# Ledger of designs, part 42: peptides against a protein of PDB entry 4AID

Target 1, 242 residues: chain A of PDB entry 4AID
Amino acid sequence: FDIKRKTIEWGGKTLVLETGRIARQADGAVLATMGETVVLATAVFAKSQKPGQDFFPLTVNYQEKTFAAGKIPGGFFKREGRPSEKETLVSRLIDRPIRPLFVKGFKNEVQVVVTVLQHDLENDPDILGMVAASAALCLSGAPFMGPIGAARVGWVDGAYVLNPTLDEMKESKMDLVVAGTADAVMMVESEIQELSEEIVLGGVNFAHQQMQAVIDAIIDLAEHAAKEPFAFEPEDTDAIKA

## One batch from the design tools (peptide; aimed at target 1 G141 A225 P229)

Design b2_p22_5_s4 (made by RFdiffusion4, then SolubleMPNN; from b2_p22_5, 11 letters changed)
Fold by OpenDDE base, seed 1:
Structure b2_p22_5_s4 (fold): chain B 242 residues (1-242), chain A 22 residues (1-22)
Amino acid sequence: as target 1 above (242 residues)
Amino acid sequence: TELEKKKARVRETLERLAEMNK
């Protein structure tokens, strides 16, 4: 197998992005690891648009499978076949920043699936899932104008904390999830306990700065392992208005 | 479709991973 791997130190933890071992039949597939939390992101896309397709048919599915459930909080109660509230929320967190980054006019079906394979009870698989999904899309050849990075920011003892552990989050006055490109913030989601707007804005800037190392790691992986870009020419919608 | 075949193979990979982790 031609396995490509990128490893970085990020927020005092080792982040590993790997491709070529698993799900090679996908257009892009990335195994991402942070601590002992492990996720598999897969991206697949159609090579043609369906007749009469009027919107961009992107689907994003985050899932915590039963084989990881022995290490996942609440895993014992997962009914096979319905997304949990967490799975629904994280699917949306991944969808929101990536959807606007597809080339305008691209209406081929795209499916991103993020599967939690292992959870260490310290590193939340949501941030790791966002990073893995970004990497899988960049490897796929889909007309995606990523990568995105992502980060969680806490506020603990009067300081910003990058990707706080689940235990550090109990003491955090902020749960701030940020996703963005090298140049722009694309998404913010926040739960805040009595913090000033200044602290929150500072947290967004901190997240955007800290995610650059992840963006660079995805670019480096893509330079060595990306598929050829899918030749997509947007229909000249200006030529139909002339 | 080609996409449905890819989706099916992704599902098969996830099923194999589930069996390996039992």
Scores: peptide ipSAE 0.202, ipTM 0.771, DockQ to the pose 0.021
OpenDDE base, seeds 2, 3, 4, 5: peptide ipSAE 0.148, 0.145, 0.182, 0.015; ipTM 0.723, 0.717, 0.745, 0.478

Design b2_p22_6 (made by RFdiffusion4)
Pose (drawn by RFdiffusion4):
Structure b2_p22_6 (pose): chain A 242 residues (1-242), chain P 22 residues (1-22)
Amino acid sequence: as target 1 above (242 residues)
Amino acid sequence: SKAKEWWEEKQEREEELKEKEE
């Protein structure tokens, strides 16, 4: 039972989100394509709370398969091993904006895994990885507040540029990744060539505008394909506090 | 669709949570 939101031509690149064909046993699994870069994002959460668990346990693993680029690993064991700098960075990039959007009071194990299956030498899977992770989370039925969008905004020839490619990045004076909900920007990360607070802040806002088409697309797929929502009421400590 | 009904129900829960957090 296969389903896509393949629409969203997004910033001139085709973004496809598919579910129901791959990884049917995960709570949420989305194969996401942008251009010709492909990632599978899966989301599983435990249906129970571990005794005495006192914080919200969430793990995000982002991993690149070298076959995503037609190469065998250079390591002595010719197999992927410990995560690289890029994989741990991207893992925190997804975890940061997601961790606060789970319902306050929820402490079940949650694991989201994003695996890079194909890289097109143009579209960085890191942003795509964020979008696919958000899509799988919405589809899983876990207490995860609305979808997250994300984008990279560059600054080329005095204008904002959405999701610039790797060659476009050579000419950019800004590298800003923003992830947000429909209402709010949730995270920023950037490297900037001494641009003003105004322009920087402008790029953050441009990104938040430009990522709406993605949140819409995730909401659209969730409308057609999400699992039943996991019931979770927080404790009404409201009367005790007053 | 059944999934649509579930999705709307989830949105309602989120709205109720936002009201309570205020």

Design b2_p22_6_s2 (made by RFdiffusion4, then SolubleMPNN; from b2_p22_6, 11 letters changed)
Fold by OpenDDE base, seed 3:
Structure b2_p22_6_s2 (fold): chain B 242 residues (1-242), chain A 22 residues (1-22)
Amino acid sequence: as target 1 above (242 residues)
Amino acid sequence: SKAREWFRRKQAWWEELLKREA
């Protein structure tokens, strides 16, 4: 197996991005680890557009599998059927920043699946899932203009904290999730308790600065493991609505 | 073409990265 791995220190934790061992049938597949939390992201895209396809058919599914759920707080044996509220929310968090980064006019079916394989009860798999999904798309050859990075920022004892643990988050006055490219912030989600706008804006800037190391790590992985870019020529039909 | 622009942006992105590692 030709396994490619990138390891960085990120917010005092080891982030590992690995490809080539599992899910080799996908267009892109990344095993991402932070602490002892482990996620698998897969990206698959159709090589043709369906007849009559009028919108970009991107599906993002974040899943906490039952074998990992045994370690997840409140992870009762989810019946195999419907996504939980958390799975639905995290699927949207991953979808939001990646959807705008596809080349306009690309209407081939794209499926991103993020599966939590292990949870350490310290590192939330949502941020790791965002990073892994970005990496899997960058490896796939799909016309995705990423990578994106992602970061969670807390405010604990009057300071910014990068990717606070679940225990540190109980003391945090801010839950700020930021996703972006090297050049731009693409998405902000925030829950804030009595903090100034200046502190919040500073948190967004802090997140964007801290995610550069992750973006660089995804790129380094892609240099060594990315598939050839898919030869996509957009049909002229979307030029009429500009 | 948007495809050529995508490839150019990807190439420029790779070139910028190679400059950061040098």
Scores: peptide ipSAE 0.102, ipTM 0.644, DockQ to the pose 0.069
OpenDDE base, seeds 1, 2, 4, 5: peptide ipSAE 0.034, 0.031, 0.030, 0.053; ipTM 0.620, 0.615, 0.611, 0.622

Design b2_p22_6_s3 (made by RFdiffusion4, then SolubleMPNN; from b2_p22_6, 11 letters changed)
Fold by OpenDDE base, seed 5:
Structure b2_p22_6_s3 (fold): chain B 242 residues (1-242), chain A 22 residues (1-22)
Amino acid sequence: as target 1 above (242 residues)
Amino acid sequence: SKSKEWFQKKLEWEKELRKREA
């Protein structure tokens, strides 16, 4: 197995991005670990457009496997079949920042699947899932103008906390999720308890600064392990130059 | 952007590979 790994220290935790061990049938596959929380992201894309396809057919599916769900707080035995409310919300959370970053005119089917394999009861797999999905797309050869980074920011004891633990989040006055590229914030989702706009804006800036290490880690992994770019010529050549 | 530059670098690399196979 040609296994490539990138390891960084991120917010006082070890982040590991790994490819080449599992899901080799995917166009891109990344095993991401933070603490003892583990997710697998896979990206698959069609090599042709369907006849009459008029929209970009991106599907993002975040899943918590039943064996992992038995360790997830509030994860009652998922009855087989329907996504939980959490799975639906996190699937949308991953979809929102990645959808705009595909090259204009690309209408081949793209499927991103994020599977929680292990949960440590400290690190929420949603942020890790966003990072893993970004990395898997960058490895796939799809015309994706990523990577994105992601971060959660808390406000605990009058300070910003990067990716607070589930226990730290109980004391946090802010649950701020940010996703972005190296140059731009793409998505903000926030729940805030009586904090000033200045603190919230400072939290967005803090998140965007802290996610640069993750963006750089994904680029480094992709330089060593990415597939050849898919031979796609957009009808509008200016869409790549913009 | 770093993301755009990286993607462009991939496209250039692919073009160079195609030129070597031709």
Scores: peptide ipSAE 0.025, ipTM 0.608, DockQ to the pose 0.118
OpenDDE base, seeds 1, 2, 3, 4: peptide ipSAE 0.021, 0.022, 0.024, 0.021; ipTM 0.562, 0.573, 0.589, 0.590

Design b2_p22_6_s4 (made by RFdiffusion4, then SolubleMPNN; from b2_p22_6, 12 letters changed)
Fold by OpenDDE base, seed 4:
Structure b2_p22_6_s4 (fold): chain B 242 residues (1-242), chain A 22 residues (1-22)
Amino acid sequence: as target 1 above (242 residues)
Amino acid sequence: SAAAEAFKKKQAWYEELKKREA
């Protein structure tokens, strides 16, 4: 096995991104760990477009497996056939920032699957899932113009907290999830309790600054483990405007 | 590594595409 691993300290926690051990049949696969929370992201893309495909067929599926769910707070044993509300929301949180980063005109099917393998009851797997999905896409060779980073920001005792624990979140006046590239914020999702716009905007900036270390870690991993880029030439849409 | 060169080439190409879309 050619295992590549990147480890960084991030928000006072060790983030590990690993590839090459699990899901080697995927175009990209990343095992991400923070504390004892573990997620597997896989990216698979079709090597051809379906005849008559008129839209970009990206599917993102976040899943909390029942073996992990026995430790996941609020992990109701929902019947096997329907995503939980959390799984649906997190799938959207991952989809939103990555969808616009595919090369225009790419209409091959792309499937991103994020599976929670372990939950430590402290570190929420959603942010870790966003990071892992970004990394898996960067490794896959798909025409994805990432990486993205992601961060959750809390406001506890008058300070920003990067990726607050589930216990710290009970005291937080802000649940701010940010995703972005090195250069731009791509997505903000927020629940805020009586905070000024200044504090919220400061939280977005804080998140974007703190996610740079994750973006750099994904780049470093990709420099060592990425597959050859898929040979895709976007249709020269500018040639139609001339 | 070949992977590093491929990835850097990919990134450079994507940065060029972003500049053309802007």
Scores: peptide ipSAE 0.320, ipTM 0.849, DockQ to the pose 0.836
OpenDDE base, seeds 1, 2, 3, 5: peptide ipSAE 0.275, 0.304, 0.295, 0.258; ipTM 0.840, 0.851, 0.844, 0.823

Design b2_p22_7 (made by RFdiffusion4)
Pose (drawn by RFdiffusion4):
Structure b2_p22_7 (pose): chain A 242 residues (1-242), chain P 22 residues (1-22)
Amino acid sequence: as target 1 above (242 residues)
Amino acid sequence: SREERVAQLKAPTGFESIEVEV
């Protein structure tokens, strides 16, 4: 039972989100394509709380398979091993904006895994990885507040540029990743060539505008394909506090 | 239900945008 939101031509690049064919045993699994870069994002959460668990346990693993680029690993064991700098960075890049959007009071294990299956030498899977992770979370039924969008905004020839490719990045004076909900920007990460607060802030806002088409697309797929929502009421400590 | 889930997804988060410092 296969389902796509393949629409979203997004910033001139085709973005497809598919579910129901791959990884049907996960709570949420989305194969996401942008251009010709492909990642599978899966989301599973435990349906129970561990005794005495006192914080919200969430793990995000982002991993690149070298076959995503037609190469065998250079390591002595010819197999992927410990995560690289890029994999741990991208893992925090997904975790940061998601961790606060789970319902206050929820403490079940949640694991989201994103695996890079194909890389097209143009579209960085890192942003795509964020979007696919968000899509799988919405589909899983966990207490995850609305979808997250994300984008990279560059600054080329005096104008904002959405999701610039790797070659476009050589000419950019800004590298800004923003992830947000429909209402709010949730995270920023950047490396900037001494641009003003105004332009930087402008790029953040441009990104938040430009990522709405993605949130819409996730909401659209969730309307057709999401699992039943997991019931979770927080404790009404409201009367005790007053 | 799925409709309930969509309604939850469309509900406001109650959050505001972060402050950006340069």

Design b2_p22_7_s1 (made by RFdiffusion4, then SolubleMPNN; from b2_p22_7, 7 letters changed)
Fold by OpenDDE base, seed 3:
Structure b2_p22_7_s1 (fold): chain B 242 residues (1-242), chain A 22 residues (1-22)
Amino acid sequence: as target 1 above (242 residues)
Amino acid sequence: SRAEHVARLRAPTGLKSIEVKV
């Protein structure tokens, strides 16, 4: 197998992005690891638009599989066949920042699937899933204007903490999830406890600064492993209104 | 080409950050 791997130190943890071993039938596939938490992101896109397609058909599906449920908090309550509240939320967290980054006029079906393969009970797979999905899209050849980075920021003992552990999050006064491109913040979700606006805005800036290393790591992986871009020419929709 | 794709990935998107209201 032609396995490509990028490894970085990120928030005092090792982030590994790997492609070429698993899900080779996908347009893009990335195995992402932080600690002992492991996610697989796959991106698949249709090579043609369906007749009469009027919207961009992007589907994002984050899944914590039953085989990993023994290592996933709340995994025992997952009814087979319906996404949990967490799976639904994380699917939206991945969807929101990536959806606007597709080339305007692209209406081919795109499916992003993020599967939690392992959970270490320290590193939440949501941020890792966002990063892996971004990487898989950048490798796929789809007309995706990424990468995005993502980060969680906590506020523990009067300081910002990048990607706090689940135990550190119990002491955190902030759960701030940020996603963005190199040059723009695209999404912010926050739960805060009695913090100033200055601290929260500082947390967004901190997250955006810290995700640059992840963005660079995705680009480095793409340099070695990306497929040839899909030849997509947007129909000049301005020419039809004349 | 892959090289052109990677060059686009490194280019600024020109997107504006969302306004964060706390």
Scores: peptide ipSAE 0.589, ipTM 0.931, DockQ to the pose 0.854
OpenDDE base, seeds 1, 2, 4, 5: peptide ipSAE 0.575, 0.581, 0.578, 0.583; ipTM 0.926, 0.927, 0.926, 0.928; seed 2 fails the geometry check

Design b2_p22_7_s2 (made by RFdiffusion4, then SolubleMPNN; from b2_p22_7, 8 letters changed)
Fold by OpenDDE base, seed 3:
Structure b2_p22_7_s2 (fold): chain B 242 residues (1-242), chain A 22 residues (1-22)
Amino acid sequence: as target 1 above (242 residues)
Amino acid sequence: SQAEHVARLRAPTGLKSIEVKV
């Protein structure tokens, strides 16, 4: 097995990005670990566009497996066949920042699946899932203009906390999820309790600064494990207006 | 090439940050 691994310290926790052990049939596959929370992201894309495809057919599916349900808060009854509210929300959190990063005119089907394999009850798999999805896309050869990084920022005892634990989040006055490229903030989602705009904007900046290490880690992994880029010529959209 | 891919991953996207409205 040609296993490639990148390990970084991130917010006082070890982040591991691994490829080559599992899901080798995918275009990209990344096993991401933080603490004892483990997610598998897979990216698969069609090698041709469907005739008459008028929109970019990206599907993102975040799922927490039932076998991990004994270690997942609220895991008692996944009704077969419908995503939970959390799974739906996290699927959107992953979709939002990645969708605009595909090359314009690319309309091949893309499927991103993020599966929670293990949950430690401390580290929420959502941020880890965003990072893993970004990494899987960067490895896939798809015309994805990533990577994205992601971070959660809390406000605990008058300070920013990077990726607060589920217990720290109970004391946090902020749940701020940020995703972006190296140069741009692409998504912000926030729940805030009685904080100034200055603190929140400072949290966005803090998140964007802290995610650079993750972006760099994804690039380092891609240097060693990315597939050859899929040959895609963007439609010259300027030629259609003449 | 792999080098061109990595160079692309490191290149500025030219995307602008979203307007963060609090």
Scores: peptide ipSAE 0.436, ipTM 0.901, DockQ to the pose 0.829
OpenDDE base, seeds 1, 2, 4, 5: peptide ipSAE 0.404, 0.418, 0.411, 0.405; ipTM 0.892, 0.894, 0.893, 0.893

Design b2_p22_7_s3 (made by RFdiffusion4, then SolubleMPNN; from b2_p22_7, 7 letters changed)
Fold by OpenDDE base, seed 1:
Structure b2_p22_7_s3 (fold): chain B 242 residues (1-242), chain A 22 residues (1-22)
Amino acid sequence: as target 1 above (242 residues)
Amino acid sequence: SQAEHVARLKAPTGLKSIEVTV
């Protein structure tokens, strides 16, 4: 197997992005690890558009497998066959920043699946899932103008904390999830307890700065492992208006 | 080519940041 791996230190934790071991049938597949939390992201895209397709058919599914449920808080109560509230939320957190980054006019079906394989009870798999999905898309050959990075920012003891642990989050006055490209903030989701707008905006900027190392790591992985880009020419919509 | 793909990944998207409302 041609296994490619990128390892960085990120927020005082080791982030590992790996490809080539698992899900080789996907267009892109990344195993991402932070601490002992492990996610698998897969990206698959259709090589043709369906006849009459009028919208971009992107689907994003974040899921926690039943074998990991014994290691995931609240996993014991999941009825098989419906996404939990968390799975629905995290699927949206991944979808929101990636959807705008596909080349305009691309209407081939794209499926991103993020699967939690292990949870360490310290590192939430949502941020890791966002990073892994970005990496999988960058490896796939799809006309995706990523990468995105992502970060969670806490406010603990009067300071910003990058990707706080679940225990640090109990003391945090902020749960701020940010996703973006190298040059733009694409998504913000926040829960805030009695903080100034200045602190929150500073948290967005902090997140965007801290995610650059992840963006660079995804690019480095793509340099070594990306598939040939899918030949897609956007329909010249300007030629139809003449 | 793979090199062109990587060059694209390194290029600015030209997208504007969203407005952050608190």
Scores: peptide ipSAE 0.433, ipTM 0.895, DockQ to the pose 0.870
OpenDDE base, seeds 2, 3, 4, 5: peptide ipSAE 0.432, 0.431, 0.417, 0.419; ipTM 0.894, 0.894, 0.889, 0.892

Design b2_p22_7_s4 (made by RFdiffusion4, then SolubleMPNN; from b2_p22_7, 9 letters changed)
Fold by OpenDDE base, seed 1:
Structure b2_p22_7_s4 (fold): chain B 242 residues (1-242), chain A 22 residues (1-22)
Amino acid sequence: as target 1 above (242 residues)
Amino acid sequence: SQAEHVARLRSPTGLKSIKVEV
């Protein structure tokens, strides 16, 4: 097994990105760990476009498997076969920043699946899932113009906190999730309690700065483990306007 | 090539800054 691993310290926690052990049948597969929270991201893409495909067929599925349910808050009431509200929300959080980063005109089917394998009750698997999905896409050979990073920002005791624990979040006046590239913010989602726009904008900037270490870690992993790029040239749609 | 892929990952996305509407 050719296992590649990148480890960084991030927000006072160890982030581990690993590939080569699990889901080897996927185009990209990353096992990501922060604390004792563990997620598996897989990326699979079709090598051809379906006849008559008119839109980009990207699907993103975040899942908390039943074997992890005993370690996931509220996991006891999940009906098998329907996404929970949390799973639906996190699937959208992952989809939103990655969708615009595919090469224009690419209409091959892409499936990203993020599976929570373990939860430590401190580190939310959503941010970890976003990072893992980004890494899996970067390893896959798909025409994805990532990586994205992601971060959660809290506001605790008058300061920004990177990826607050679930306990620190009870004292936080902000739940700010940011995703972006090295050069741009791609997505913001926020819940705010009586904070100024200035503090929120400062939180977005803080998140974008702090996610650079994750972006660099994904690039470093890709240098050692990325598949050959899928040969895709977009049809020159500008040649039809001449 | 793998080198070409890594070069792509390090290239600017060319995406304009999205105005964050809070």
Scores: peptide ipSAE 0.191, ipTM 0.692, DockQ to the pose 0.855
OpenDDE base, seeds 2, 3, 4, 5: peptide ipSAE 0.176, 0.152, 0.143, 0.134; ipTM 0.682, 0.666, 0.668, 0.676

Design b2_p22_8 (made by RFdiffusion4)
Pose (drawn by RFdiffusion4):
Structure b2_p22_8 (pose): chain A 242 residues (1-242), chain P 22 residues (1-22)
Amino acid sequence: as target 1 above (242 residues)
Amino acid sequence: TAAEKRVEQLREMEEEFAEEME
């Protein structure tokens, strides 16, 4: 039972989100394509709380398979091993904006895994990885507040540029990743060539505008394919506090 | 349907979050 939101031509690049063919046993699994870069994002959460668990346990693993680029690993063991700098950075990039959007009071194990299956030498899978992770979370049925969008905004020839490619990045004076909900920007990360607070802030806002088409697309797929929502009521400590 | 119920829940959570941000 296969389903896509393949629409979203997004910033001139085709973004496809597919579910129901791959990884059917995960709570949420989305194969996401942008251009010709492909990641599988899976989301599983435990249906129970561990005794005495006192914080929300969430793990995000982002991993690149070197076959995503047609190469065998250079390491002595010719297999991927410990995460690189890029994999741990991208893992925090996904975790940061998601961790706060789970319902306050929820403490079940949640694991989201994103695996890079194909890299097209143009579209960085890191942003795509964020979008696919968000899509799988919505589909899983876990208490995860609305979808997250994300984008990289560059600054080339005095204009904002959405999801610039790797070659476009050589000419950019800004590298800003923003992830947000429909209402709010949730995270920023950037490296900037001494641009003003105004322009920087402008890029953050441009990104939040430009990522709406993605949130819409996730909501659209969730409407057709999401699992039943996991019931979770927080405790009404409201009367005791007053 | 289960899927529609999931979307409605997301919208309700977004409204509650917007209220908290005020």

Design b2_p22_8_s1 (made by RFdiffusion4, then SolubleMPNN; from b2_p22_8, 12 letters changed)
Fold by OpenDDE base, seed 3:
Structure b2_p22_8_s1 (fold): chain B 242 residues (1-242), chain A 22 residues (1-22)
Amino acid sequence: as target 1 above (242 residues)
Amino acid sequence: SASQKRVERLRELLEKEREARA
């Protein structure tokens, strides 16, 4: 097996991105680990557009499977078949920053699946899932103009904290999730308790700075493991405005 | 490949941005 691995220190934690061991049938597949939290992201895309496809058919599915539920906070046996509120929310968090990064006019079906395999009860799999999904897309050969990075920022004891633990988040006055490219912030979600706009904007900037190491790690992994780009030429949509 | 050139260009842009922030 040609296994490629990138390891970085990120916010005082080891982030590992691995490809080539599992899900080889996917266009891209990444096993991502932070602490003892482990996620598998897979990206699959259709090699042709369906006749009459008017919109970009991207589906993102984040799943916390029951076998991981022994370590998932709030691990009520989720009834088979319906995503939880958390799974629905995280699926949207992953979708939002990646959707605009596909080449305009690409309307082939794309499916991103993020599966939580293990949870350590410290490191939330949402950020890890965003990173893994980005990496899987970059490896896939899909016309995706990533990578994205992602970071959670807390505000604890008057300082920014990168990817606070679930316990540190109880003391945090900010839950700020940021996703972006090297050059741009693509998504911000925030829950804030009595903080100035200056601190929040500083948190966005802090997140964007801190995610650069992740972006670089995905690029380095892609240099060694990415598939050849799918030959996609956008139809010259300038001809339809004539 | 065309991907390698895009990744290289992105890396070069990232390096320049880091150098400009340092």
Scores: peptide ipSAE 0.025, ipTM 0.543, DockQ to the pose 0.140
OpenDDE base, seeds 1, 2, 4, 5: peptide ipSAE 0.018, 0.015, 0.020, 0.016; ipTM 0.546, 0.509, 0.530, 0.502; seed 2 fails the geometry check

Design b2_p22_8_s2 (made by RFdiffusion4, then SolubleMPNN; from b2_p22_8, 11 letters changed)
Fold by OpenDDE base, seed 3:
Structure b2_p22_8_s2 (fold): chain B 242 residues (1-242), chain A 22 residues (1-22)
Amino acid sequence: as target 1 above (242 residues)
Amino acid sequence: SASKKRVELLKEMMEKARKERE
């Protein structure tokens, strides 16, 4: 097995991005670990467009499997077959920043699946899932103009905290999730308790600065493990407006 | 190759971003 691994220290935690051991049938596959939380992201894309495809058919599916549910806080018995509210929300959190980064005119089916394999009850798998999905897409050869990074920012004891633990989040006045490229913030989702706009904006900037290490780590992994880019030429859609 | 160009572009972007932070 040609296993490639990137390890960084990130917010006082070890982030590991690994490819080549699991899900080798996918176009891209990344096993991401932070603490003892482990996620598998897979990216698969169709090599042709369906006839009459008018929209970009991206599907993102975040799943917390029942075998991990013994370590998932609030692991209500998932009724077989329906995503939980959390799974639906996290699927959207992953979808939102990645969707606009595909090359315009690409309408081949893309499926991103993020599976929580282990949860440590400290590190939320949502941020890790965003990072893993970004990495899997960058490895896949799909016409994805990533990577994205992601970070959660808390506000605890008058300071920003990068990727607070679930216990630290109970004391946090801010739950700020940011995703972006090296150059731009692509998505902000926030729950704020009585904080100034200045602190929130500072949190977005802090998140964007802190995610650069993750972006760099994904790039380094992709340099060593990415598949050949899929040969895609966008149809000159400017010719239809003449 | 298209791959090399993408990697070069990514490296150039990273170097630019590094210089803008210094």
Scores: peptide ipSAE 0.026, ipTM 0.630, DockQ to the pose 0.177
OpenDDE base, seeds 1, 2, 4, 5: peptide ipSAE 0.025, 0.014, 0.025, 0.024; ipTM 0.610, 0.433, 0.625, 0.624

